Peptides against a protein of PDB entry 3PBP. Designs and how they scored, part 155

Target 1, 203 residues: chain A of PDB entry 3PBP
Amino acid sequence: LNEKDLNLILNKSLVMYESLDSTTDVIVKRNVIKQLQFVSKLHENWNSRFGKVDIQKEYRLAKVQGPFTINPFPGELYDYTATNIATILIDNGQNEIVCVSFDDGSLILLFKDLEMSMSWDVDNYVYNNSLVLIERVKLQREIKSLITLPEQLGKLYVISDNIIQQVNFMSWASTLSKCINESDLNPLAGLKFESKLEDIATI
Target 2, 203 residues: chain A of PDB entry 3PBP as posed
Amino acid sequence: LNEKDLNLILNKSLVMYESLDSTTDVIVKRNVIKQLQFVSKLHENWNSRFGKVDIQKEYRLAKVQGPFTINPFPGELYDYTATNIATILIDNGQNEIVCVSFDDGSLILLFKDLEMSMSWDVDNYVYNNSLVLIERVKLQREIKSLITLPEQLGKLYVISDNIIQQVNFMSWASTLSKSINESDLNPLAGLKFESKLEDIATI

## One batch from the design tools (peptide; made by RFdiffusion4, then SolubleMPNN)

Design b2_p27_4_s1 (from b2_p27_4, 14 letters changed)
Fold by OpenDDE base, seed 5:
Structure b2_p27_4_s1 (fold): chain B 203 residues (1-203), chain A 27 residues (1-27)
Amino acid sequence: as target 1 above (203 residues)
Amino acid sequence: MKEEIEKVRKKLETKKGIGKFLIERLS
């Protein structure tokens, strides 16, 4: 975690806090406040020896959310099992796509449209835990692993038996990135969410 | 800092909008 990342987390936490209103669930309010308090303390004690020690203890109290949902979940995959997961950066602004593979040889590309907080002092906390389906790519082969390279935006490498394939989704991810960074949804109109699949190497 | 927060807010709102768009396109 660097200063830039911390600032982003803090700002996100602040925005989440400011979004709270009278209609917000009490549990959500409590959780968001707890996270903001933690992040604020971390920020205040940045580069402080004392702060580092205390924050580490408090951080251990936080838990990841679960379970997650996919919306919509492809009906064809209902009986299949997820095998791999990867996160792919699409720009230098920390925008990313989540990819999940299934044992039928399918890949689903997912968008995190809602900001998730850590779970604080609440068992089985669930809020904003959905991922949005962008695209399903059918490889029809057994997927062994998913690999991403930091220097290659919007690219996913899929390792199967005897072959490495590249999934390139910058055709639509670049537009998505632009929309996010410019706060403009207009470029989405007419956009096709179709990734390119290419054989890279034989193993 | 206020400006930075506003930028983050806008991004989050945009992401939410994107999500809505993505869901609606499949409806």
Scores: peptide ipSAE 0.622, ipTM 0.947, DockQ to the pose 0.898
Fold by OpenDDE base, seed 2:
Structure b2_p27_4_s1 (fold): chain B 203 residues (1-203), chain A 27 residues (1-27)
Amino acid sequence: as target 1 above (203 residues)
Amino acid sequence: MKEEIEKVRKKLETKKGIGKFLIERLS
């Protein structure tokens, strides 16, 4: 975590706060407010020479939100179980794709289109917990692990018993990144969300 | 700071738009 990251988190939290309206659920309001308060304190403490702000209590109350949903959920996967999860950076601006593997050998690439706050002093907090389906890649293998390399954008390494495969989705992720960074959806027109699968090594 | 916040807002809205696009293409 650096200053840039902290500022981003703060700004996101502020935007979330500003998105609250009369129709927003009370629990959501409370949670978003707590998020903003914590991040604000953290930001203040970050800039303080003495670090006198005690944020330990609030931090202990913070939980990672879950569970998540997938939209649309591939019907073919209803009877299968998720086995691995990975997050892949697609640019240097913290934009990322989420990948989940299933025991049928499928990979699903997911986009987090909504911002989520941490859960604060609320058990089982759920808000904006949906991930959007981008692509399903069928490997037809027992996936043992998913590996990502920070220096390799838009690449996922899939390890099975006998092979390492690379899933490269920069063909569409670069455009996605551009859309996000430029706040322009136009480049999405005609974009094909088809990743490249390549065998890297046999093991 | 306000400008930065607005930039973030636009980014978030864009993400929402992307999500909508992604869903619609499969519908």
Scores: peptide ipSAE 0.622, ipTM 0.947, DockQ to the pose 0.903
Fold by OpenDDE base, seed 1:
Structure b2_p27_4_s1 (fold): chain B 203 residues (1-203), chain A 27 residues (1-27)
Amino acid sequence: as target 1 above (203 residues)
Amino acid sequence: MKEEIEKVRKKLETKKGIGKFLIERLS
């Protein structure tokens, strides 16, 4: 975590706080406030050794939220189990695609459309824990591992028994990146969410 | 700082919009 990242987290937390209204669940309000308080303290004490100690103690009270949901969840995958997960950068602005593999050989590419906070002082806190389905890629192979390379945006390497395959989704991810960075949804119209699958090597 | 926050807000709203779009296209 660097100062830039901290600022981003702070800003996100502030935006979440400002989104609170009379219709917001009390538990959500409390959680968002707690996170903002924590991040604010962290920001204030970023260069303080003393502050770091106290922050570490408070950080231990925070928990990651429970399981994510996928919307819509492909019905065909109800009977299968997730095997691997990977996060792929699509630009230099921290925009990412999440990929989950299943034991049927399927890959699903997912978009995190909502900001998720940590859980504070609440057991089983769940809020904004959904991921949105972009594309399903059927490899029909047993997927052993997923590999990403930081220098290769929008590319996922899938290792199966004897083959390394590359999934390249920059054809649509570049547009998503543009939409996010420019705050414009218009480029989404007519966009095809079809990734390119290529065999890279036989192992 | 205020400008930066607003930029973040816009990005988050855009992401939400993208999510909605992605869901609707499959409905």
Scores: peptide ipSAE 0.621, ipTM 0.947, DockQ to the pose 0.888; fails the geometry check
Fold by OpenDDE base, seed 3:
Structure b2_p27_4_s1 (fold): chain B 203 residues (1-203), chain A 27 residues (1-27)
Amino acid sequence: as target 1 above (203 residues)
Amino acid sequence: MKEEIEKVRKKLETKKGIGKFLIERLS
């Protein structure tokens, strides 16, 4: 974590807090407030030269939220099991795509359209846990692993039996990045979400 | 500070919009 990252987390937490209203579920309110309190305390400690804040206890109370949902979930995959997951950066501004593989040899590329908070002192907390389907890529191979390289934006390497393949989705991800960074949805018009698949090596 | 928060807000709203677009295109 650096100062920039911490500021971003704080700002996101503030935005989430400000989104709360009278119609918001009480559990959600409590969770968002607790996250904001923790992040604020952390931020305060970060900026303080003289004060040490004990955040260990509070940190231990936080859990990663799960499970995730996919919208829409491809009906063809209902009977299959997810095997691997990877996160791929699409720009230097922390925008990312999530990829999940299935045992039928399919890859689904997913977009996090909602900000997901940590779970705080609540069992089975579920809020903003949905991912949006972008594209399904059918490899028809047993996928053993997914690999990403930090220096290669919008690229995913898929390892299967005897072959390494590259999935390149910068053809559409660059546009998504632009939309997010410029707060403009217009570039989405006419965009085709078709990734390029290429064989890289035989193993 | 306020400007930074507003920028984050706009990005989050944009992401929501992208999500809606992505869902609608498959309907």
Scores: peptide ipSAE 0.622, ipTM 0.947, DockQ to the pose 0.894

Design b2_p27_4_s2 (from b2_p27_4, 14 letters changed)
Fold by OpenDDE base, seed 5:
Structure b2_p27_4_s2 (fold): chain B 203 residues (1-203), chain A 27 residues (1-27)
Amino acid sequence: as target 1 above (203 residues)
Amino acid sequence: MKEEIEKVKKQLETKQGIGKFLVERAK
């Protein structure tokens, strides 16, 4: 975790905190407050005590975890089981795409349109569990694992059978990143959400 | 810091907008 990352987490936590009102669920309030307290303390002590803070265990709880909803959920996948999940960075601002694989060999690429909070008190707590379907990629293979490389934005490696395949979605993810960074939805017009699939290696 | 917070707010709103867009295109 670097200063930039910490600042981002702090700012997100602050925004979440500010969104709390009298109608907010008690559990939500508690989790948001605890998150803010934790992050604030980290920030306060950053220069004095920590060159690098290992908060991976805690920070991962702000990543995609169940339960979550997918909208729309592909009807064809109702009878299939999710097998793997991965998060792929699409820019240096920590914007990311979520990928879920299914036992039919499908991949779904998902967008987090709502901010998720860390779980502090309750296991599997999710404040916002909304995931929006971007694209379904049908591999028609048994997907064994999903691999991401932090230096490779918008790329997912899929290991299935004896093949490693790359799913590259930077063609549309770059536009999403731009939209977010500029707070402008206009670039979405006419955007095609079609990822590129390429065989990388046989194993 | 205040400006940064406002930026984050705008980004969150944008994300919601993106989500809405993605849902609507599927209808």
Scores: peptide ipSAE 0.658, ipTM 0.943, DockQ to the pose 0.896
Fold by OpenDDE base, seed 2:
Structure b2_p27_4_s2 (fold): chain B 203 residues (1-203), chain A 27 residues (1-27)
Amino acid sequence: as target 1 above (203 residues)
Amino acid sequence: MKEEIEKVKKQLETKQGIGKFLVERAK
């Protein structure tokens, strides 16, 4: 990802934003705004906060998933800016959880329940870019970056100013994986979607 | 190939089901 590519993505996001009006569905509106906020933040931090790898990962995710809709979108996060996005593998079969961070220190864990056909290179917003809210984790700190390790299933590393924390959601993600792999929804009954947060290191 | 397609279809349906479940629980 280079600056030109990022500018293109930003422009696409702006176009989407400008297409919003009073008749636009509130969910669509929120998601478009959040996408714009995220891209804008990336643009703002292009030379400072995000390493090449992080930007590339985020761009790759954007290329794969395109603009997405979060359902339900947490109303409390409407006025906050998305700061980071990450994809975390939960099994060896390419099932993933998407995580988005916000500048209020919140993380949202999201499930991709529909195939996303759009990329950020596409001009037309398509409602089929669905992400479903699983869990909100409140860290109440400034999140600098999100890191995932391919060998660490269901684990997200959150980097803040002075601490690295691990979010481990395999407690419920393993069940999701099982449901998908076995094509059985029964294991979802009574499942608690509560991730474990652990301090890993002080910076 | 036919079996693979069917597997993919089932997985997609399951994912949709999971999504619906997750949305419903939030109401």
Scores: peptide ipSAE 0.651, ipTM 0.940, DockQ to the pose 0.384
Fold by OpenDDE base, seed 3:
Structure b2_p27_4_s2 (fold): chain B 203 residues (1-203), chain A 27 residues (1-27)
Amino acid sequence: as target 1 above (203 residues)
Amino acid sequence: MKEEIEKVKKQLETKQGIGKFLVERAK
């Protein structure tokens, strides 16, 4: 965690706080307030010791592991069970894609269109849990694990019994990153959301 | 600080817009 990252988290927390009103659920209010208080305290006491705490990693892990909704949920996957989840960075900022695998051998790539909050008081608390379907990739094999490398943006490694495959989605993720960073939706026009699948190694 | 907050707000709105786009394309 660096100062820039901390500032971003603080600003996000402030925006979330400002979104609260009289109609907001009490649990939501409490959670957002606690988050803001925590981040503000960190910001005020920012020193070399806090820089070692990978709050972002913990924050990301907590968010991804919580309950979420997928829109639209693929009807074909209704009877199947999710087996793995991973988060893949698509730029050097905070933008990422969520991937979920299923026991039918499918991967779904998901976009977080709402800002998620950390859970503070209640186990599995999620204020914004919206995930939007980008793409479904059918591997037709048992997926054992999902691996990401922080230095490899927009790449997911899928491990099965006898093969490692790479899913590369930078063809469209770079455009998403640009849209977010520039606050411009125009580059989405005509964009194809088709990932590349490549065999990396036989094991 | 105020400018940074506005930037974050715009990014959040953009993310929502992307989400809407992604949902609508499937119809």
Scores: peptide ipSAE 0.657, ipTM 0.942, DockQ to the pose 0.873
Fold by OpenDDE base, seed 4:
Structure b2_p27_4_s2 (fold): chain B 203 residues (1-203), chain A 27 residues (1-27)
Amino acid sequence: as target 1 above (203 residues)
Amino acid sequence: MKEEIEKVKKQLETKQGIGKFLVERAK
């Protein structure tokens, strides 16, 4: 975590705080406030005690590990169980895609359209659990693990019994990144959300 | 600092817009 990243987290926390109003749930308010307090404290002490703490990773993990709702949820997956979850960076600005695997061999790629806060008071509490379906990739095999490499943007490695496959979604993720970073939705028009699947190695 | 906050706000709004777009295309 560098100073720039910390500032970004702080600013996000401030925005979340400012979004609170009289209609916001008390538990939500408390969690957002506590998050802001925590991040602010880190910012104040950045030069001294917390320079070695990877707050960014912890912050990201807190967002992904909570309960979530997928919209729309594929009807075909209703009877299946999620087996793995991974977060894949799509740019250097902390934008990411969430991937969930299921025991039918499906992968779903998901977009976080709402900012999530860390849980502070209640175990497994999530401020916002909204995940939006981008794409379903059917592998039709048992997925053992999902691996990501920080230096490889928009790439997910899927490990099954006998093969490692790469899912590359930069064809559309680069456009999403652009939309977010430029605050412009126009590039979404006509975009195809089709990932590339490639066999990397036999195990 | 204010400018950075406004930028973050715009990005959050954009993310919401992306989400809406993605949901609507599936209908």
Scores: peptide ipSAE 0.657, ipTM 0.942, DockQ to the pose 0.893

Design b2_p27_4_s3 (from b2_p27_4, 14 letters changed)
Fold by OpenDDE base, seed 5:
Structure b2_p27_4_s3 (fold): chain B 203 residues (1-203), chain A 27 residues (1-27)
Amino acid sequence: as target 1 above (203 residues)
Amino acid sequence: MEKEIEKVKKQLETKKGIGKFLIERAS
């Protein structure tokens, strides 16, 4: 974590805290409060104690993991099992696309339209579990692993038995990034959510 | 800090909007 990242997490935590009301579940309230307290404490002590320390061990970062809901869920995938999950950065502001692979060789690219909180008290706690379907890519291969490179925004490498393929979705992800950063939905009009698939290497 | 929080709020709303857009296009 760097200062910028910490500030972002703090601000998100503050916003989540401010969203709490009388209708909010008690567990949610407690979890959000604990998150805010933790992040605030980190922020206060950042300059004096932590410096550039990998605090992720202590930082219960909610990585994108189950349980979550996908909307809409592709009907064709009901009978198949998810095999891999990856998160791909699309900008330097920590905006991300989630990718899930299935044993039919499909990839689904997903958007996190809601912020998730870290788990503090309860195992498998999820405040917001919404993922929205962007695109389905059919590779028709057994997907062994998904690899991302931090320096390569909007790119996913898919490893199968005989081939490494790159999925590049910056064609539409750049627009999403712009929408988020500028708080403007207008650029979405007419946007095609079609990723580019390219063979990179044979194995 | 208040300005930053406001920005984050706007971004969150935008994300919700994106989600809605993505769902609607599929319907």
Scores: peptide ipSAE 0.659, ipTM 0.940, DockQ to the pose 0.896
Fold by OpenDDE base, seed 4:
Order: C-alpha cells, then sequence, then structure tokens
Structure b2_p27_4_s3 (fold): chain B 203 residues (1-203), chain A 27 residues (1-27)
C-alpha cells in the first residue's frame, strides 16, 4: 500500500459516506462509517509519520467476495458450479475485470459497476455485490486454475489439464479504462466485447 | 482534496453508467 492507494481508498470511503441518507440501511451506515473512520485514521498516521503505515489486521482492501449477483446471469450456467475466480487489472489506475470459471468450461468476464465496502462486525456482510456480465468465453475444458500477471494488463491465463491458454481482452478493456479515467461513456458506442483466445503451451 | 473527491465521484458514476450500458445491450 502506497500513498496513492491510500488516498484512493480514503476518497472512495468519503464518497460512500456522503451517499448515506435517512433511507440507508442501518447496517450499511454502520459499515460505511466504520470504514471511513478507520481509513481516515490510517491516512492521518501516514501523513504524520512520513513512512510506511502498518496495516492493522482488521484492515483489508475491498475485494470481490460472495455472495454476489451477476446481471444478466447466463441461463445455461444455472446448473453449473463456479470453480475459480480472478481479478485482472486493465490499467495502472487499479481498474479491474472479474473473471469466474465454471465446471462446464465457461469463463465469464464481469464488471464491477458498484463500489464494495469492507465488512465490519457483521458476518458475511456484502454491500454493492453487483457484477455485470461483459462476455462469456466457452473453453470446453476443465479449468484447473486462473493466473494473472500484474505486468500484463487485460490478460488472463487459463490452465487446463493439458494446455495453457491466454484470454486477452484489451481490445475492449482499454476502452473501458478510457471511459472510467476520462468519465466519458461515449467510447462505448459500437464497442465489441470479444476477447482473443490463444494457446500458449501444451503441458 | 475536494477536487480529488469530485474526480472519484465522477468515476463512480461512470462505472454505474458502464454497468447500465452493459445490461441494456443484452436486452
Amino acid sequence: as target 1 above (203 residues)
Amino acid sequence: MEKEIEKVKKQLETKKGIGKFLIERAS
């Protein structure tokens, strides 16, 4: 965690706090407030010490966790089980795509359209668990693992029984990144969400 | 700091917009 990352987390927490109103669920309010308090304290300590802040055991970066909802959910996958999950960075600004594999050999690429918060004093707390379907890739293989490399943006490596395949979605992810970073949705018009699949190695 | 917050707000709204776009295209 560096200063830039901490600032981003703080700003996100502030935005979440500002979104609270009288109609907000009590549990949500409590979680958002606690998160803001904690992150603010971390930020204060960072500024005061001019050094690395020890992240308390309670502090965890918000990551995709279950339960979550996928919209739309592919009907064909209702009877299948998710096997792996991975997050793939698409830019240096920490924008990411979520990938879930299923036991039918399918990969779904998902977009986090809402910010998630850390859970505080609530078991299995999930706020803003929305994931939006971007693309389904059918590999027709048993997927053993998903691997991502931080230096390779928009690339996912899929390991099956006898092959390593690369899913490259920078063809559309670069546009998503641009949209987010520039706060402009116009580039989405006419965009095709088709990833490239390539065999890397036989094992 | 306020400027940075506004930037984050815009990004969050953009993400929501992307989500909406992705859902609508599938309909």
Scores: peptide ipSAE 0.659, ipTM 0.939, DockQ to the pose 0.904
Fold by OpenDDE base, seed 1:
Structure b2_p27_4_s3 (fold): chain B 203 residues (1-203), chain A 27 residues (1-27)
Amino acid sequence: as target 1 above (203 residues)
Amino acid sequence: MEKEIEKVKKQLETKKGIGKFLIERAS
């Protein structure tokens, strides 16, 4: 976590706080306020010494592992169980894609269209748990693990029993990144959300 | 700081828009 990252988290927390009104649920209010207080305190006490605490990683993990809603959820996956989850960075601005694997060998790539908050007072509390389906990739293999490399944007490595495969979605993720960073939806027109699947190694 | 906050707000709205787009394209 660097100062820039902390500022971003702070700003997000501020935006969430500002979104609160009289109609907002009390639990939500409390959670958002606590998050803002925590982040603000961190920001005030930010010293080069804190560079060792990967708060960002913990923050990210807390967000993705909580209960979430996928929309639309593929009907054919209702009977299957999620097996792995991974978060893949698509740019240097903390934009990311969420991937969930299922025991049928499918991968779903998901977009976080809402900012999630950390849980503070309630067990398994997740605010804005929305995930939107981008693409389904059918591998028809038993997926053992999902691996991401921070230096490789938009790439997911899928480990099965006998093979490592790479899912590369930068063909469309770069456009998403651009849309977010420029606050412009126009580049989405005509965009194909088709990832490239490649065999990397046999195990 | 205010400028940065506004930027974040715009990004959040954009994300919502992307979400909507992604849902509508399947429909």
Scores: peptide ipSAE 0.657, ipTM 0.939, DockQ to the pose 0.889
Fold by OpenDDE base, seed 3:
Structure b2_p27_4_s3 (fold): chain B 203 residues (1-203), chain A 27 residues (1-27)
Amino acid sequence: as target 1 above (203 residues)
Amino acid sequence: MEKEIEKVKKQLETKKGIGKFLIERAS
């Protein structure tokens, strides 16, 4: 975590705080306030008391935690069980795609359209757990694990049986990144959400 | 600082918009 990242987290926390109103759940309010207080303290004491703290590692700010909702949920997957979850960075600005595997050999790629706050006081607290379906990839094999490499944006490695496959979704993720960074939805028009699947190695 | 906050706000709104777009295309 560097100063730039901390500033971003602070700003996100401020935005979440400002979004609170009289209709917001008390637990949500408390959680958001605590997050803001914590991040503000870190910001104030940056390079002094706290040094370089990996907030994401310790508090999993960027990683999806707990139960989440998927919209729309593919009907074909209702009878199957999720087996793995991974988060893949698509740019250097902490934009990411969430991937969930199922025991039918399917992968679903998901977009986080809402910011999730950290859990502070409540066990299993989940807020803004919305995930939106981008793409379903059918591998037709048992998925044992999902691997991501931080230096490889928009790439997911899938381990199944004796093969490693790469799912590359930068073809559309680069556009998503651009939309977010430029605050412009226009580039979404006509975008195809089709990932490239490639065999990488036998294990 | 306010300018940076505003930028973040816009990005968050954009993310919401992307979500809506993705849902609508599936309907």
Scores: peptide ipSAE 0.658, ipTM 0.940, DockQ to the pose 0.901

